# Peptides against a protein of PDB entry 3S8F: the designs that were tried, part 41

Target 1, 157 residues: chain A of PDB entry 3S8F
Amino acid sequence: VLTLFVAVPSLMTAFTVAASLEFAGRLRGGRGLFGWIRALPWDNPAFVAPVLGLLGFIPGGAGGIVNASFTLDYVVHNTAWVPGHFHLQVASLVTLTAMGSLYWLLPNLTGKPISDAQRRLGLAVVWLWFLGMMIMAVGLHWAGLLNVPRRAYIAQV
Target 2, 166 residues: chain B of PDB entry 3S8F
Amino acid sequence: DEHKAHKAILAYEKGWLAFSLAMLFVFIALIAYTLATHTAGVIPAGKLERVDPTTVRQEGPWADPAQAVVQTGPNQYTVYVLAFAFGYQPNPIEVPQGAEIVFKITSPDVIHGFHVEGTNINVEVLPGEVSTVRYTFKRPGEYRIICNQYCGLGHQNMFGTIVVKE

## One batch from the design tools (peptide; made by RFdiffusion4, then SolubleMPNN)

Design b1_p10_7_s3 (from b1_p10_7, 4 letters changed)
Fold by OpenDDE base, seed 2:
Structure b1_p10_7_s3 (fold): chain B 157 residues (1-157), chain C 166 residues (1-166), chain A 10 residues (1-10)
Amino acid sequence: as target 1 above (157 residues)
Amino acid sequence: as target 2 above (166 residues)
Amino acid sequence: FLEVYNLLLS
């Protein structure tokens, strides 16, 4: 009940953020249905990281509704599905948002801008992190649907 | 102009909110489709049955493992299972192939899991509460019971066996 | 429990 209660406000918040991104992209010269996406600052790890986190949150949020549904939760409860959900919500969304925040915060606190090499390294770290999290999350969700148990070192599949 | 910017933002928000509403209906439809087409062989009873965990080992249907399997009708059985630190009783659980089995599972100590490999039987077992699961084994053989809820130092080695006879 | 104790802590 609690999850379903916050589901609608969470969706509203997420799509409001998307609306803000579209507005920002169009202000940066993006036009058309998808041109505003390309106009966003994809060369800045402080921007890329939290956006990738939001992308990971989409399937994670959908999974939250599944986990809160009585009949569907019976299928996925205490299986590898649940850790998969965690890694999308915490290890991707929260972690990538924190990483992105640090890429902005540290230069501002120290007064020292990051070098171009540091910027490129930051982009590599963020994208590789996202890729790894997506591979692991897909694997865990798939394993969960195959009835691989949570908190067990062996499974019959 | 701030007012102009607010108006533009509002227009984008309206579009995305409309998309959000559409996606909500898509999700509801997908859930409904899943429920309509999914065939589960395990049915939870839904009754909140309670038991005293301090006396469950001494008296009642869980007290004697030798009498844990009770025939309640033609091709119908009730099995009273205890999940404890660190194992299950009776062990093994012996049931006939093709019979409707009602598992009545409880714990005398802490919370445990009851996950039967090769089936969709997967429930948590709480002290003071009886978990009820209905299932019919179609294939004979051995089915391993795994604890999937952390219950202490021996959690990883907590296993049981269900033997389905022809 | 005793067997587990001996296995893990002995």
Scores: peptide ipSAE 0.000, ipTM 0.741, DockQ to the pose 0.016
Fold by OpenDDE base, seed 1:
Structure b1_p10_7_s3 (fold): chain B 157 residues (1-157), chain C 166 residues (1-166), chain A 10 residues (1-10)
Amino acid sequence: as target 1 above (157 residues)
Amino acid sequence: as target 2 above (166 residues)
Amino acid sequence: FLEVYNLLLS
């Protein structure tokens, strides 16, 4: 089956979101090739969280293409590479999107805005989460390339 | 104003979609390049070989661990390995150094893994299917077989050993 | 060619 083309819908979605972000940034006064990024509301955890998730999703998506490749999968399958991929996809994108959603949803449902302290704490949480996920993911991918097995507590490197 | 904004959004979307397609082709090209330049290290997928998991323990080449290692030619062996809950047979697997070994691996119960430390042997073992792996051990010693597919309560203790003799 | 085909389209 057209294995590699399974990635097409995901890529389209991701880049459509990126397009929306660019538009939003430009509406907020951002100019130039990258100036729109700085114009985005980085002080809002409801925004930062899903964006960080998307950023983590990029290498994860690239890895997904590798994992789905018939030949390359022989190298990475059932190694630490795979959980590295999972943590970029689920533990970063999905989880951070959920976190961001809560930062938007709860204030709207309760009618009470989040305090500045809560906002700052939220920012710290999502950034630290992202950092931790990136460190772990890089480590797992590296270990996977060194043939560290998945689902095993021992490894010979 | 809304219409203008909509047009602007669509323009950006079209641009990014074009970029996405370009990236797709880049990935395809990279994979193709890798395959073209590194084919020697690729283990090809073998023809699907089926076996009855309910009888594999009673009859056939997997039935007797003492007869699991079969010399098929000069410096060539076939090893019939069973992965089961929770271990491998034969255990240890004894093979000579420098010989071409063809592992025929199957399972009588659930899905297992067959990961040999110090080698590039790493396959899943499915009941009803025979996994075929070819390898030549260049160094004598013991190589641990690790199950890297969850198979039950004893999964973490499911190990085997390949002993390569001079 | 077959290897490439299998890699990308299988």
Scores: peptide ipSAE 0.012, ipTM 0.786, DockQ to the pose 0.068
Fold by OpenDDE base, seed 3:
Structure b1_p10_7_s3 (fold): chain B 157 residues (1-157), chain C 166 residues (1-166), chain A 10 residues (1-10)
Amino acid sequence: as target 1 above (157 residues)
Amino acid sequence: as target 2 above (166 residues)
Amino acid sequence: FLEVYNLLLS
């Protein structure tokens, strides 16, 4: 229980970000419990990418609590579960945030806005990346629970 | 205007903060429930036991693979296993079905893994430390040991076998 | 080379 309280600062930070998104969405005309989400700029890959990263980070964070549990960690340690966790935390959140940052950074550095075609392509890339990562992460977590080892090319299952 | 905006943001932050704390307790509860209902998969940690990796091959219970399996009781055995680059000894490890087996595993060189397929045995093996795992094989047959910790060029081919006899 | 071959490719 005491160890799990380490998650408090992380949750505080994560949901503070969520709070800022809610505020932004409401400023853009969103109403109700979920209407503010629709009001966010989903047509901008620079926005969509990190948000999708955040979505992937949620189950990853929950997994972090599992990994921090002494008894549960023994079950999942050095199984496919661990790579699954990393693909949510790093390959999803961090990577998607980096990808999204490029959609802001490059136009800013070059002084040229991205074309509509580039924007649409960027959206496609980000969504496909997220989808692939989610499929892989779910598979890895599932495999881990089935005792598939990490760093091995074979498994009994 | 700025003050109003900050005040609004703060209100949302407070709400989400409360939600975050609630979720934390939900996760704690879920973990507690899991531990209470799924204890079969949990392996308790043993006390730290140390050994000199530079002499473990020369003297002591790990030195002779032929004497690695020691009967300690009517239905109890201790197996002294070395994980090394790149294999296990003894290999195969022969144990009887239904007996309580205590594995004492260490390494003379680098960190290895000891993952036994078909079981919940999965530990890292550190030079200078002895990993202790207790297990009872209920089914006869061959169980493959897999190294799941990177240990060098031959890591992917590092396998062992446990033979459980009827 | 042979050792590496045997370890990695066999």
Scores: peptide ipSAE 0.000, ipTM 0.774, DockQ to the pose 0.017
Fold by OpenDDE base, seed 4:
Structure b1_p10_7_s3 (fold): chain B 157 residues (1-157), chain C 166 residues (1-166), chain A 10 residues (1-10)
Amino acid sequence: as target 1 above (157 residues)
Amino acid sequence: as target 2 above (166 residues)
Amino acid sequence: FLEVYNLLLS
């Protein structure tokens, strides 16, 4: 079944979030076409985590269009491509968003602000997670294009 | 000030929405390009063919593995394959090199996969449905069939073999 | 789990 129409609301949502980020960055003093990005609070793991999740979601979303395409799905279906896709969606976006939520929620629930050491550790964890996930995702997508099957422990390549 | 802020937000939203539409067209163009240049070997979907999974083992073309390979014409064969928990029949599947092979694949129990290494044959096998795949083996040798759809505790051991003879 | 708890909440 072709589900390409889902791309429309998904893109609208994604770029609405981007618009909000741009506005926030510009309020923080960012100028120019990309200066607002640098002005965002990259020192806060509660912010960085979900943003990195969104970044991982971009190629995942593009892959979603591929997976939803009737003809292109024949190339990638039940290959390593598929887990590559949803690891970007679930293990990147959802997981990183959850991490970010915890970095915000726990200090509020406990009434204790996170220490600078905890903040730095949180940033390290989030960035390392993102890096590892991107490596894994690229590998899985690549393997999928080489016809490595999904749900199999052995393959010719 | 509030009005100014709202107007600014709206402007950003409009800009990003325009960008989103542009990206949509880019994706469509990329799909079109891919179809035009890289999909010449894609196996088309066949018509929906139904079969009773409760009787497929007892009667019909899938019932006897020894009669699973049927010559339908000069250099043309139909192979009736069962994917079951946990294997394939016949196993091995023996076909001649260079012949046009039509695989008719179904399952008597649960959903399985039929992924042939070294080929673009990759289909799901549903009980009650017949999957049809057409392929010509150009090289002799053994081709491993892998189940790439989880089907139970023995899924990881579910393999078959296609032997292509000269 | 205790180590994680202490790391995050202590």
Scores: peptide ipSAE 0.013, ipTM 0.760, DockQ to the pose 0.012

Design b1_p10_7_s4 (from b1_p10_7, 6 letters changed)
Fold by OpenDDE base, seed 5:
Structure b1_p10_7_s4 (fold): chain B 157 residues (1-157), chain C 166 residues (1-166), chain A 10 residues (1-10)
Amino acid sequence: as target 1 above (157 residues)
Amino acid sequence: as target 2 above (166 residues)
Amino acid sequence: VLEVYEKLLA
């Protein structure tokens, strides 16, 4: 009940952030329904990291609602599904946000901008991290639906 | 111009809120789909039943593994199972094929898991509570019981066996 | 927060 209750304000927050991104994209010259996305600063790891985290959080949030369902919980509880959910929420959103924050925070604290090489490396790290997390998350969710148990080194499937 | 910017942001927020409402219905539909495709994996919880974990090994239906399997009807059995650090009792659990089995599972020590491979049986076992699971084994053979809740140093080796006889 | 956001995206 509590999880379902907090889902509403969480969704509102998520879409408020999306609204801010759209506004920023349009200010940067983006036009049309999706053109504003292209106009966002995808060359900045400080931006890309938390945005990718947010994208990963979407299926994770949906999974949270599933986990909170009395009926669906009997299917997924204590299976590999649960770690999959956690990795989307913590290892994707929280971790990527932290990573992105460093790319903003350190230059601002030191007063020195990051080099182009550092920027490119940062982008590579963030995208590779996201890709790896998505692969793992999909695998864990799939395994969970196949009744692979959590906290076990063996499974029937 | 901050006021102007604020109003502009609000306009986009309204649009995204409308979108959020639409997406909410999509998510509900996805949940409904998941429920429809995975109905076989649902085991309803039984009534809350409590026991004293400090005496469950000494007295009561869990005390003697030789008497753990009780026939309650022509094709119905109740099996009193203990999950403990680190194993299950009785082990193996022997039941006939095609019979309705009611598992009554509890723990004398810490929280354990009771996950039977090849079935939808997957419950947590709490000291002081009795987990009730009803299942009918259609196929004879051996079914492994796995502990899927961390219970100590021997957790990874905590297994049991259900033997279904023809 | 808005100022930080704008600075990040500038």
Scores: peptide ipSAE 0.000, ipTM 0.767, DockQ to the pose 0.015
Fold by OpenDDE base, seed 1:
Structure b1_p10_7_s4 (fold): chain B 157 residues (1-157), chain C 166 residues (1-166), chain A 10 residues (1-10)
Amino acid sequence: as target 1 above (157 residues)
Amino acid sequence: as target 2 above (166 residues)
Amino acid sequence: VLEVYEKLLA
């Protein structure tokens, strides 16, 4: 009952966060339709990580609507499509947000700023994580559409 | 200044909320379009049919694997399949090519999967419920049944076979 | 179409 409307609060939250990012970028001097994106602090892993998580959450959210569809679920249920979806949601958004939170929290708790080397390493970690997750997610969704089963070590294709 | 900033934030939020709502409707529309144009490929869930999992092995149409395949018409069959830890019965399931097969699948123990490779048959099997799937095999050969729902220590080895005869 | 929407909203 009203299954698809369950997605509304999540979408509203996600885009509200996006609104905050736009505002922040504009406060940092970004102008125009996309200039605010460039103005965001992409040199800070505490910022980059959760933002990349949000980016992964976009296709995941779209997939969530598909998965929640009564009829379309017959196509994707218990195929590789499903783990593709939740890896975007959990292993991307949640995990990257947690990583980002640690990059903020630990320096504040210890009173010591992260070194430049640690910062660079952090950036590398979160970007590589995101890249790997996107590759995996695309592969899983693709495999799912090819009817590769979930929770099985074998597949016909 | 704080008030001005607050108003600006609200403006952006309203814009993005509107976008969010629009995207939701786009997704719904796309799903609706897909369903409207591809209805022939959709297998209806049908009505919920119940069975007692504690007696399904002893009495009823699932009790005897030798009687599991029932001809219900000139080119129509019903196959009563049990998914259990850890296998399927009957195994193999033998059906004619080109016949309309109605699979009635249930479980006497835990939740299992029933995924038939090379087909669009993919359902979960719940104890106490009967899953009904209709399919016509166009090509003869062997089709592997895979359990795609974790059901215990032997889950990964839980396979069955459908043999389609000419 | 209405049936599809009903299923989606179920």
Scores: peptide ipSAE 0.011, ipTM 0.805, DockQ to the pose 0.069; fails the geometry check
Fold by OpenDDE base, seed 3:
Structure b1_p10_7_s4 (fold): chain B 157 residues (1-157), chain C 166 residues (1-166), chain A 10 residues (1-10)
Amino acid sequence: as target 1 above (157 residues)
Amino acid sequence: as target 2 above (166 residues)
Amino acid sequence: VLEVYEKLLA
């Protein structure tokens, strides 16, 4: 069975999204290898949130390959590593995408744009969320590598 | 204009595809490196061994905790461990320092975890299956067994102890 | 690397 072949569609999706972002950035005036990134609408929480989710998903995806590896799974299985992976995938990507979607959806549904204060607050929320999730994820992965068990309130380490 | 946009998008996709493939190789390389440097930390999978969970308490090597530790060689032991709701038997498990210990672990009820602190022993225990783990305790002392698979109301209190004697 | 690759793909 081609276990790691499952990663191929995900990678294809990832580069397609990235390509779309690059194209969008270049349409917005960004030039050069990295200039298109700066040209993206970083002042819009509806954009920033899912992008941060995607960034968190990168290490999560790498972890997914690790977790799906029969040999390496013995190292990380049922340790704090697994919750770390989940929080990157669900609590980061999915949650931030949902948050970002709401920042777009609610103004459109109500027909009223968000205020500048709300926009700024939204940016603060998604960035702080991302930061918190990254700290927690790093901690959980680190603890997992130290063989801290999941679903336990105590550890020898 | 649309044609130009299409060509541009295609170029970007090709670039990112190449990057994706490169990252795939990086991931494989990292996995290979981890396996190469941490092979001793990997518990090899054994052959599937089955047992009847409905009778494991009444008959067989798991039935009597007093006979759970079996010497199989001069410095080799097999320990038949039951993980149940909510504990382990025998408890404590007493083994000699420096001996090769083969743990044969099964469950009579639900899925449990068998995580031994201070070791790389970490397996799920399924009813009807026997988990086999081989380990040599180099240091004497007490090693706590933790259930790391949710198994019910008393999961959080499910502990065991391995006592390694000099 | 190849051995790991084959194992991971299996």
Scores: peptide ipSAE 0.005, ipTM 0.795, DockQ to the pose 0.069
Fold by OpenDDE base, seed 2:
Structure b1_p10_7_s4 (fold): chain B 157 residues (1-157), chain C 166 residues (1-166), chain A 10 residues (1-10)
Amino acid sequence: as target 1 above (157 residues)
Amino acid sequence: as target 2 above (166 residues)
Amino acid sequence: VLEVYEKLLA
């Protein structure tokens, strides 16, 4: 019940952030329904990382509502579904946000800008991390729905 | 300029909030779909039931494994199961095919899991509480019980068996 | 009361 109380405000906050991104994209010259997305600074790992984290938060947040449902407890509880949810929320959203924060914070604190090579490497790391986490999360959720247990070395299927 | 910016932001916020509302209904639909496709065969039963974990091995319906399976009606049984470090009692659990089985599961020591492979039976077992699950086995054979809640050094080897007879 | 409390925090 507590999770559901925080779910609605969290959704509102998330979509408000999206609204801010749209505004920023349009200020950067993006037009149309989706043109503002392309106008965002995708060449900056400090931007890309947390945005990818937010994208991972979409299925993760939905899963949070599912996990909070008592009627679904017999379906997903203590299955691979649960760690799948964790890896979306913690290992994707939180971790990618932390990565992005470092790409902004370190140059700012040291006064030394990152090189172009470092920037490109950062982009590669963030995108590869996101890809790997999405593959893992999809696999874990899928396995969970097939009743593969967590904390067990053997599986039903 | 600031006023114009605020107005623009408000417009985008309204749009995204509307989208948020729409997505809420999508999520509800997904939950409904999941329930419809994955919950068949398992019915939560009973109210919050308490038991003394310090005496559950000595007295009451869990004390004697030979008396753990109780026929409560025509084609209806109650099975009193103990989950303990590190196994299940009785083991094996023998029940008839097609019978409605009410599992009453508790623990004398720590929290365990009760996950029956081949079924959607999956509950935590807390000392001092009785977990109640109703299920009907449609196919005869052996069903393995797995502990999916870490309970100590022997957790990985904690298994039981349900034997469904024709 | 305990049942309600546990349900609320679950």
Scores: peptide ipSAE 0.011, ipTM 0.771, DockQ to the pose 0.035

